# Peptides against a protein of PDB entry 3NZW: the designs that were tried, part 193

Target 1, 212 residues: chain A of PDB entry 3NZW
Amino acid sequence: TTTLAFRFQGGIIVAVDSRATAGNWVASQTVKKVIEINPFLLGTMAGGAADCQFWETWLGSQCRLHELREKERISVAAASKILSNLVYQYKGAGLSMGTMICGYTRKEGPTIYYVDSDGTRLKGDIFCVGSGQTFAYGVLDSNYKWDLSVEDALYLGKRSILAAAHRDAYSGGSVNLYHVTEDGWIYHGNHDVGELFWKVKEEEGSFNNVIG
Target 2, 222 residues: chain B of PDB entry 3NZW
Amino acid sequence: QFNPYGDNGGTILGIAGEDFAVLAGDTRNITDYSINSRYEPKVFDCGDNIVMSANGFAADGDALVKRFKNSVKWYHFDHNDKKLSINSAARNIQHLLYGKRFFPYYVHTIIAGLDEDGKGAVYSFDPVGSYEREQCRAGGAAASLIMPFLDNQVNFKNQYEPGTNGKVKKPLKYLSVEEVIKLVRDSFTSATERHIQVGDGLEILIVTKDGVRKEFYELKRD

## One batch from the design tools (peptide; made by RFdiffusion4, then SolubleMPNN)

Design b2_p23_8_s2 (from b2_p23_8, 12 letters changed)
Fold by OpenDDE base, seed 1:
Structure b2_p23_8_s2 (fold): chain B 212 residues (1-212), chain C 222 residues (1-222), chain A 23 residues (1-23)
Amino acid sequence: as target 1 above (212 residues)
Amino acid sequence: as target 2 above (222 residues)
Amino acid sequence: MKAVKEAYEAMLKKEEERMEAMR
C-alpha cells in the first residue's frame, strides 16, 4: 500500500494505490483505500483493510451525529481525535491501521491528521503512509512546493504513487486521486498504473531502467 | 497446538452481469484428503433476492449464513417487511464478521444480487469483514486458479484488439447469462482437474429481477 | 460534488428523522 496526502496553496491532494495483497498473492487490484466520510472529509486506509474500513465508516457515522447534535460540521481535528481515541481503546488488541484524515473546514482551513493504531496522532502538511511510503516521499519531497498549482499538485500526487507502485511490490493497480478544497473534495479519477507508467515515461523520459 | 478451525475445501465464484448476478459453488466437502460429502450445497438463497456463500471452514460458514438469514428476518420485522438492499446486506455481513474480529469466521464470503438500479452486484468479504463490490470474485481452494481466468474472460485483462500490436485493449462488454454460466462451468471444470478439493457437483444460483434460479451440473468425481 | 452534498444532506435528514422518532 501507498497512500499520501499533502497541503498546498490550493488545498489538499490525496492519492492512493489500489492493490491488496495476501502474502505474495495479489488479492485485488481495485481496492478503494479512500473512505469518503463526508463531502469535506476523507479518510485513507493502510494496514488492515477490515480495521480501516470498519472504523472509518464508523467514524463517518460519528461525524454525522456530531453535525446533527451540534448543528455544525465536525472539525478535522475533532474527527481525527474521535478515531484516535477509538483505536487507543483497542491498543494491544491487534488493530492495524495507518490512516490520514483529510478535510477542509472554514475554521481550520485545509487540514491533515495522521492516525495509527499505535495511538499516534499527528497534524502535518505532508504524509506518505504504507509499504511504499519511502518511494513516494522520494518523489514528493523533491518536487513539493507550497505554491504548486492545482494541476501540478494533482500530477505530483499521482506521480508519487506511481513511483511507489513501480518499486513497491505491495503497491499497484491504480491511482485514486482527490483534491480537497473549501467547497469539498473532488474525485479526479482512477488511473491505471500500467497505462500511467507508459504515459509518464514517454512524457518525462523517466523510468529509464525499463526498456520499452 | 489446538486449531479450532478446519478446512472443508471447495470453491465459490461470483459474477455480476448487467441485470443479473451469479453465485456458484461446488458441492464437495472434504477434510484433508478425505471426501466427507459429494453433495453438500454451500450457496444459499437468503431471501430478498440475495444469495450467499461462505467458503472455508464449513461450520463457520453455516453459522454465518444462518446469522445473516436471521438478520434478514429481523430486518423485515423492524422495517415492515421492507426488502433488504444488497448494499445494506453487505454492511450487515461486515458487522457479523467484524464482531468476531479477534476470533474470526474462517471463511471467504461472497454475496450476489441486484443493486437498487437493477444492476448485478457481487460483494466479497475477507474473514474479518472488509468488503468490496466487484464484477467477479472467486473464493476458496481453487480461487488462485480461477481468478486469473476471470480477469481475462470477464474483465478482458491482457486482451487486445487484433492488429493493434497490443496497444488497444479489448473493450469491456457485459456478458449474457448464458456466457456467464458457460464461463462458470468452464472455470469449475478446470479447477476440478487441478485441485483435489473441488469436484463432484456444481450448483449455480442465478439472480434476476424475477428471482433466484438454481442450476446443477455434474463435475468430475474423482 | 453537488450530488455528493445532496446525498449527504439527505442522509443527515434521514438520520435526524430517526433520532426524533426515538425520542
Scores: peptide ipSAE 0.000, ipTM 0.684, DockQ to the pose 0.012
Fold by OpenDDE base, seed 4:
Structure b2_p23_8_s2 (fold): chain B 212 residues (1-212), chain C 222 residues (1-222), chain A 23 residues (1-23)
Amino acid sequence: as target 1 above (212 residues)
Amino acid sequence: as target 2 above (222 residues)
Amino acid sequence: MKAVKEAYEAMLKKEEERMEAMR
């Protein structure tokens, strides 16, 4: 798995691969590793698929309850705290979760929290999470700027996942790409890694280790 | 060391069509190298036009299916006999599976039916309840043999992405019921030849707007 | 975006009805 999220002048880019593995077997190439909690809030999935899917869906319910009670959308801080508190209660029980809660509220602006099953909760500007995270960071950190255009930011997110998919055997399938804005998240499509690889190789002259 | 789990072998296969869905399973039940039964159905009509199979440890599978059937009854009781949707069924099954997160059902679960738009739907579950809607999924002993074949024959690109603004994706050509049945039969025939835990009989449940139809075909008797 | 928003609103409405039934 490789998931990433980063803040920039235009909001948040979220990009994830879609490969699921069982040992050395590719179980699926089409796994949705982004949970759409609400129109303004996304959760990413790394680690145990069932743990992330179950509890982030549960989180969605908690967020809806908050909105009903408070008559306002839940903050990213509060949503991530709910999840963090939950996983903390299960500390040592064997949950495996590495999640990013990404959203945009008027009060907070574009916000990313990392939450994992070890009890870590971090606010930050850039996170890569999963077995391919180091490969993603290699591309993302080298090209990241706050002032990226939306187009360049989307490309950078996609390109970073591609790098991870190329080097990490546990990552691949396709890239699911999101742009989170004040008006909510926008899905920017599913990009097959194979097709994307050849396109990028041709356009950038990259991946010279592969003789096409 | 006490192993609470057995493995009864077998293989299951779900395929979603345009306005139908198919869930198929062989009828062989085996322990190690001993055939327990040559006809033990593992695909069930659960009501509300939902078919279900939980393949792996048969005792766990039977227990899970029973619990789900009970859940359907309770749903009707609580909701004035309202039909349970396939997506709600999937969520329910997730809760059943994840409720045993630390002592899981040792099964690969697949359900099939029609979504709210009348389109074929297949959901697959891991033992602890992660699930995904897919166009096709094989589970069980011969899944590794069948899935590559399905990937080539079933247009996987037709996954309904809810968030795509109505850009008419190129109409992925859906297979007909007859074509799907043929594909299923070919898959199981091939699997039977290569895997000892698959054989004897093939039961196919076809879900359409008109209900659930069952078909039976003989497989090789090893 | 519209479809997601509508679905979300429908979920909220359902949850609201559920909460009202529990009072």
Scores: peptide ipSAE 0.000, ipTM 0.669, DockQ to the pose 0.013; fails the geometry check
Fold by OpenDDE base, seed 2:
Structure b2_p23_8_s2 (fold): chain B 212 residues (1-212), chain C 222 residues (1-222), chain A 23 residues (1-23)
Amino acid sequence: as target 1 above (212 residues)
Amino acid sequence: as target 2 above (222 residues)
Amino acid sequence: MKAVKEAYEAMLKKEEERMEAMR
């Protein structure tokens, strides 16, 4: 798995691969590793698929309850704290979660929290999470700038996942790409890694270790 | 070491069509190398045009299916006999599975039906309740043999237009019921030849807007 | 995006109605 999120002048880019594995077996190439919690909040999935899917869906319910009760959307900080508190209660039970809670509220602006099953909760501007995270960081860190255009930011997210998919056996399938704005998240499509690879190779002259 | 789980073998297969869905399973039940039964159905009509199979440890599978059927009844009771949607069913099954997160049902669960738009739907679950809607999924003993074939025949993976040097993918096309049934039969026939835990009989449940139809085909008994 | 927001708002309304009915 490779997931990433980063903040920039235009909001948040979220990009994830879609490969799921069971041991050495590729269980799926089309897993949705982004949970659309609500129109303004995304959760990413790394680690145990069931743990992430179940609890992030549960988180969605809690967020809705908050909105109903308080008559305002929950903050990204509060949403991530709810999840963090939950996983802390299960500390030692064997949950496996590496999640990013990404959202845009008027009060907070574009916000990313990393939450994992070890009880870690971090606010940050750039996160790559999963077995391919180091490969993604290699591309992302090298090209990241706050002032990226939306187009360039989207491409950078996509390109970073592609790098991970190329080197990490546990990452691949396709890239699901999101742009989070003040008005909510926008899905920017599913990009097949195979097709994307050849396109990028041709356009950039990259991936020279593979003969076309 | 105490192993609470058995493995009763078998294989299941779900395929979603345009306006139908199919869920199929062999009828062989085995323990180790001994055939317990040559006809033990493992695909069930659960009502509301939802068919379900939980393949792996049969005791766990049966328990899960029973719990889901009960859940359907309760849903009707609570919602004035409203039909349970396939997506809601999937969520319910997730809860059933994840409720045993630390002592999981040792099963691969697949359900099939129609979504709210009348389109074929297949949902696949891991033992602890993660699920995904897919066009096709094989589970069980011969899943590793069947899935590549399904990827090729249903999703047209690795199929390219001739003369394009692999650059143009074959467009996706929905298969007819007849084509899907043939594909299922061929898949299980092949699986039976290669895997000892698959054989004897094949039951296919076809879900359409008109309800659930069952078909049975004989497989090799060796 | 508009459609998603509308659907979300509709869902919230339904949930609110359910909560009120349980009171």
Scores: peptide ipSAE 0.018, ipTM 0.725, DockQ to the pose 0.012
Fold by OpenDDE base, seed 5:
Structure b2_p23_8_s2 (fold): chain B 212 residues (1-212), chain C 222 residues (1-222), chain A 23 residues (1-23)
Amino acid sequence: as target 1 above (212 residues)
Amino acid sequence: as target 2 above (222 residues)
Amino acid sequence: MKAVKEAYEAMLKKEEERMEAMR
């Protein structure tokens, strides 16, 4: 798995791969590793698929309950804290989760929290999470700047996941791409890694170690 | 050393069509190298046009299916006999599975039916309840043998239009019921030849808007 | 985006109705 999120002048970019593995077996190439909690809030999934799906779906329910009770959208801080508190209750039980809660509120602006099953909760501007995270960081860190255009930022997110998919055997399938703005998240499609690889290679003249 | 889990072998296969879905399973039940039964159905009609199979440890599978059937009854009771949708069924099964997260049901679960738009639907679950809607899924002993074949024949993976030098992919097309049944039969026939835990009989449940139809075919008995 | 928001609002409404019925 490779997931990433980063803040820039235009909001938040979220990009994830779609491969699931069972040992050496590719179980699926089409796993959805982003949960759409509400129109303004996303959660990413890394680690145990069941743990992430179950508890992030649960989180979605809690966020909806909050909105119904308080008559306002839940903050990214509060949403991430709910999840963090939950995983803390199961600390030592064997949950495996690495998640990013990404969203926008007027109070907070564009916000990213990292939450994992070890009880870590971090606010930050850039996170890559998963077995391919180091490969994603390599591309992302080298090209990141706050003043990226939306187009360049989307490409950078996509390109970073591609790098991870190329080098990490546990990442691949496709890239699911999101842009989070003050008006909510926008889905920017599913991009097959194979097709994307050849396109990028041709356009950038990159990946020269692979002969087409 | 105590092992709470058994492995009864077998293989299951789900395929979603345009306006139908198929869930198939062999009828062999085995422990190690001993055949317990040559006819033990493992695919069940659970009502509301939902078919289900939980393949692996048979005791766990039976328990899970029973619990789900009960959940369907309760749903009807609570919702004035409203039909349970396939997506709601999937969520329910997730809760059943994840409720035993730390002592899981040792099964690969597949359900099939029609979605709210009348389109074929297949959902696949891991032992602890992660699930995905897919066009096709094989589970159990011979899943690794069958799944690549399904990828090729259902999803047309690695198929290209002739004369395009691999530049144009074969367009996706829905298979007919007859084509799917043939594909299922061929898959299980092949699996039976290569895997000792698959054989004896093949039961296919076909879900359409008109209900659930069952078909049975003989497999090799060796 | 609009469709997603509408679906979300519909979901909230249904959930609210459910909660009210349980009270």
Scores: peptide ipSAE 0.029, ipTM 0.714, DockQ to the pose 0.012

Design b2_p23_8_s3 (from b2_p23_8, 13 letters changed)
Fold by OpenDDE base, seed 3:
Structure b2_p23_8_s3 (fold): chain B 212 residues (1-212), chain C 222 residues (1-222), chain A 23 residues (1-23)
Amino acid sequence: as target 1 above (212 residues)
Amino acid sequence: as target 2 above (222 residues)
Amino acid sequence: MEAVRKAYEEMLRREEERMEAMA
């Protein structure tokens, strides 16, 4: 798995691969590793698929309850804290979660929290999470700027996942791409890694280790 | 080592069509190379146009299916006989599976039906309740043999338009009910030839707007 | 119970390795 999220002048880019593996077996190439918690909040999935999917969906319910009670959208800080508190209660029970909670509120602006099953909760501008994270960081960190255009930021997210998919056997399938704005998240499609690879290789002259 | 989980073999297969869905399973039940039954159905009509199979350890599968059927009854009771949607069924099954997160049902679960738009839907579950909606999924003993075939025949993976030098993929299209049934039969016939835990009979449940139809075909009995 | 737990933990580990390999 490779997941990433980063903040820039235009909001948040979230990009994830879609490969599921079972040992050496590719169980699926089409796994959704982004959970749409609500129209303004995304969760990413790394680690145990069931743990992430179950608890992030549960988180969605908690967020909705907050909205009903408080008559306002939950903050990204509060949502991530709910999840962090939950996983902390199960510390040592064997949950496997590496998640990013990404959202945009008027009070916070664009916000990313990393939350894992060890009880770590971090606010930050850039996170890559999963077995391919180091490969994604290599591309992302080298090209990241706060002042990226939305188009360039979307491409950078997609390109960083592609780099990970190329080098990490546990990452691949497709890139699911999201742009989070003040008005909510926008899905920017599913991009097949194979097609994307050849396109990028042709356009950039990259991936010279692969003979076309 | 004491293993509380048995493996009763068998294979299941779900395929979503445009306005239908199919869930199929063989009828062989086996333990440690001993055939327990040559006709033990493992695909069930659960009501509300939802068909379900949980393949692996049969005792766990049966327990899970029974719990889901009970959940359907409770849903009707709580919601004035409202039909359970396939997506809500998937969520319910996730809760059933994840409720045993630390002592899972040792099964691969597949459900099939129609979504709210009347389109074919297949959902597959891991033992602890992660699930995805897919166009097709095989589970069980011969899943590793069947899935690549399904990827090729349903999703046209690695199929290219002639004369394009492998650059243009074959466009996706929906298969007819007849094409899907043929594909299922061919898949199970092939699986039976290669895997000892698959055979005897094939039961296919076809879900349409008109309800659930069952078809039965004989497989090799060796 | 411990053997069951270990078999389960191993199954979970395999599934987690499956899912972590998905991570």
Scores: peptide ipSAE 0.000, ipTM 0.716, DockQ to the pose 0.174; fails the geometry check
Fold by OpenDDE base, seed 2:
Structure b2_p23_8_s3 (fold): chain B 212 residues (1-212), chain C 222 residues (1-222), chain A 23 residues (1-23)
Amino acid sequence: as target 1 above (212 residues)
Amino acid sequence: as target 2 above (222 residues)
Amino acid sequence: MEAVRKAYEEMLRREEERMEAMA
């Protein structure tokens, strides 16, 4: 798995691969590793698929309850804290979660929290999470700047996942790409890694270790 | 060390069509290398045009299916006989599975039906309740043999237009019911030849707007 | 922009109706 999120002048880019594995077996190439918690909030999924999917879906329900009760959208900070508190209660029980809660509220602006099953909760500008995270960081950190255009930021997110998919056996399938704005998230499609690879190789002259 | 799980073998297969869905399973039940039954159905009509199979340890599968059927009944009681949607069914099954997160049902679960738009839907679950909607999924003993074939025939993965040097993928098209049934039959026939845990009979449940239809085909017995 | 907001508001309304029905 490789998931990433980063803040920039245009909001947040979220990009994830779609490969699921069971041991050495590729169980799926089409797993959705982004949960759309609500129109304004995304969660990413790394680690145990069931743990992430179950609890992030549960989080969505808690967020809705908050919004109904308080008559305002839940903050990204509060949403991530709910999840963090929950997983902390299960500390030592064997949950496996590495999540990013991404959203854009008027109060907070574009916001990313990392939350894992160890109880770690971190606010930050850039996170890559999963077995391919180091490969993604290699591309992302080298090209990241706050002033990226939306187009360049989307491409950078996609390209970083591609790098991970190329090097990490546990990452691949496709890239699911999101742009989070104050008005909500926008899905920017599913990009097949194979097709993307050849396109990027041709256009950039990258991946010279593979002969066409 | 005590292993509470058995493996009763078999294979299941779900395929979503445009306005239909299919869920199929062989009828062989085994323990170790002994055939317990040559006709033990493992695909069930659960009502509300939802068909379900949980393949792996049969005792766990049966228990899960029974629990889901009960959940359907309760849903009707609580919601004035409202039809349970396939997406709601998937969520319900997730809760059933995840409720046993630390002592899982040792099964691969697949459900099939129609979504709210009348389109074919297949949902696949891991033992602890992670799920996704897919166009097709095989589960069980021969899943590793069947899935590549399904990817090729249903999703047209690795199929390219002639003369494009592998650059242009063949466009996706929906298969007819007849084409899907043929594909299922061919898949199970091939699986039976390759895997000892698959055989005897094939049950196919076809879900359409008109309800659930069942078909049966014989498979190789040896 | 407006479509997402509308969908969100509709979702909230549906949840309110659900909560009222459970009360």
Scores: peptide ipSAE 0.000, ipTM 0.720, DockQ to the pose 0.012
Fold by OpenDDE base, seed 4:
Structure b2_p23_8_s3 (fold): chain B 212 residues (1-212), chain C 222 residues (1-222), chain A 23 residues (1-23)
Amino acid sequence: as target 1 above (212 residues)
Amino acid sequence: as target 2 above (222 residues)
Amino acid sequence: MEAVRKAYEEMLRREEERMEAMA
């Protein structure tokens, strides 16, 4: 798995691969590793798929209850804290979660929280999470700027996942790409890693280790 | 060491069509190298145009299906006989599975039906309740043999154009019911030739707006 | 395990109550 999220002048880019593995077997190439918690909030999944999917869906319910009660959208800070508090209650029980809660509220602006099953909750600008995270960071950190255009930011997210998919056997399939704005998240499609690889290789002259 | 789980083999296959869905399974039940039964159905009509199979340890599968059927009855009772939607069924099954997160049902679960738009739907579950809606999924012993074949034949890749927020779908080529049934039969025939835990019979449940139809085909017995 | 089960059962109950309220 490789998931990433980063803040920039245009909001948040979220990009994830879609490969699921069971040992050395590729179980799926089409797994949705982004949970659409609500129209304004995204959660990412790394680690145990069931743990992430179950609890992030539960989080969605809690967020809805908050909105009904308070008549305002839940903050990213509050949403991530709810999840963090829950995970903390199960500390040592064997949950496996590495999640990013991403949203854009008027009060907070574009906001990313990392939450994991070890009890860590971090606010940050850039996170890569999963077995391919180091490969993603290699591309992302080298090209990241706050002032990226939306187009360049989307490309950078996609390109970073591609780098991970190329080097990490546990990452691949496709790239699911999201742009989070104040008006909510926008899905920017599913990009097959194979097709994307050849396109990027041709356009950038990258991946010279592969002769095609 | 006590292993509470058995493996009864078999294979299941779900395929979503445009306005139908298919869930198929072989009827072989095996323990190790001993055939327990040559005709043990593992695909069930659960009501509300939902068909279900939980393949792996048969005792766990049967228990899970029974629990789900009971959930359907309770849903009707609580909601004035309202039909359970396939997405709600998927959520219910997730809860059933995740409720045993630390002592899982040793099964790969697939359900099939129609979504709220009348489109074919297949949902696949891991043993602890993670689920995904897919166009096709094979589960069980011969899943690794069948899935690559399905990926090539079922060109249902739901790709959305970038920036359209899922509003613009790429054209999908849907297979007819007859084409899907043929594909299923071919898949199981091939699997039977390559895997000892698959064979004897093939039961196919076809879900349409008109209800659930069952078809049975003989497979190789040796 | 019991604490997890209890928390899960409570969550399920709350979610069932919520589904009943949304229906």
Scores: peptide ipSAE 0.000, ipTM 0.688, DockQ to the pose 0.023
Fold by OpenDDE base, seed 5:
Structure b2_p23_8_s3 (fold): chain B 212 residues (1-212), chain C 222 residues (1-222), chain A 23 residues (1-23)
Amino acid sequence: as target 1 above (212 residues)
Amino acid sequence: as target 2 above (222 residues)
Amino acid sequence: MEAVRKAYEEMLRREEERMEAMA
C-alpha cells in the first residue's frame, strides 16, 4: 500500500494505490483506500484493510451524528481525535491502522491529521503512509512546494504513487486521486498504473531502466 | 497445539452480470485427504434475493450464514418488511465478521444479488470483514487457478484489439446468463482436474429480478 | 486477552446496533 496527502496553496491532494495482497498473492487491484466520510472529509487506509474500513466507516457515522447534534460540520481536528481516542482504547489488541484524515473547514482551512493504531496523532503538511511510503516521499519531497498549481499538485500526487507502485511490490493497480477544496473534495479519477507508467515514461523520458 | 479451525476445502465463485448475478460452489466437503461428503451445499438463498456462501471452515461458514439469515429476519421486523438491499447486507455481514475480529470466522465470504438499480452485484469479504464490490470473485481451494481465467474472460484483462500493438484494450461488455453459466461450469471442471479438494457436484444460484434459480451439475468424483 | 476480546466484541455489537438503527 501507498497513500499520500499534502497541503498546498490550492488545498489538499490525496492519492492512493489500489492493490491488496495476501502473502505473495495479489488479492485485488481495485481496492478503494479512500473513504469519503462526508463531502468535506476524506480518510485514507493503510495496514489492515478490515480495521481501516470498519473504523473509518464508523468514524463517518460519528461525524454524521456530530453534525446532527451540533448543527455544524465536525472539525478535522475533532474527527481525527475521535478516531485516535478509539484506537487508543484498543491499544495492544492488535489493530493495524495507518490513516490520514483530510478535510477543509472554514475555521481550520485545509487540514491533515495522521492517526495510527499505536495511538499517534499528528497534524502536518505532508504524509506518505504504507509499505511504499519511502518511494513516494522520494518523488514528493523533491518536487513539493507550497505554491504548486492545482494541476501540478494533482500530477505530483499521481506521480508519487506511480513511483511507489513501480518499486514496491505491495503497491499497484491504479491511482485514485482527490483534490480537497473549501467547497469539498473532488474526485480526479482512477488511473491505471500500467497505462500511467507508459504515458509518464514517454512524456518525461523517465524510467529509463525499463525497455519499452 | 490445539487448532480450533478446520479446512473443508471446496471452491466458490461469484460473477455479476448486467441484470443478474451468479454464485456457485462445489459440493465436496473434505478434511485433509478424506472426503466427508460428496454433496454438502455451501451456497444459500438467504431471502430478499440475496445468495451467500462462506467457504473455508464449514462450521464457521454455516454459523455465519445462519447469523445473516437471522439478521434478514430482524431487518424485516424492524423495518416493516422492507427488502434488505445488497449494499446493506454487505455492511451487516462486515459487522458479523468484524465482531469476531480476534477469533475470526475462518472463511472467505461471497454474496451476490442485485443492487438498487437492478444491476448484478457481487461482494467478497476477508475473514475479518473487509469487503469490496467486484465484477467477479473466486474463493477457496482453487481460487488461485480460477481468478486469472475470470480476469481474462469477465474483465477482458490482457485482451487487446487486434492490430493495435497492445495499445487498445478490448472494450468491456456484459456476458449473458448462458455465457456466465458456461464459464462457471468450465472453471469448476478445470479446477476439479487440478485440485483434489474440488469435485463431486456444482450448485449454481442465479439471481434475477424474478428471484433465485438453482442449477446442479455433476463434477468428477475422484 | 480474553477480557479485551470480550470487551471488543461487546463494543462492536453495540456499534452494529447503532449503525443498524442509522440505516
Scores: peptide ipSAE 0.006, ipTM 0.700, DockQ to the pose 0.029; fails the geometry check

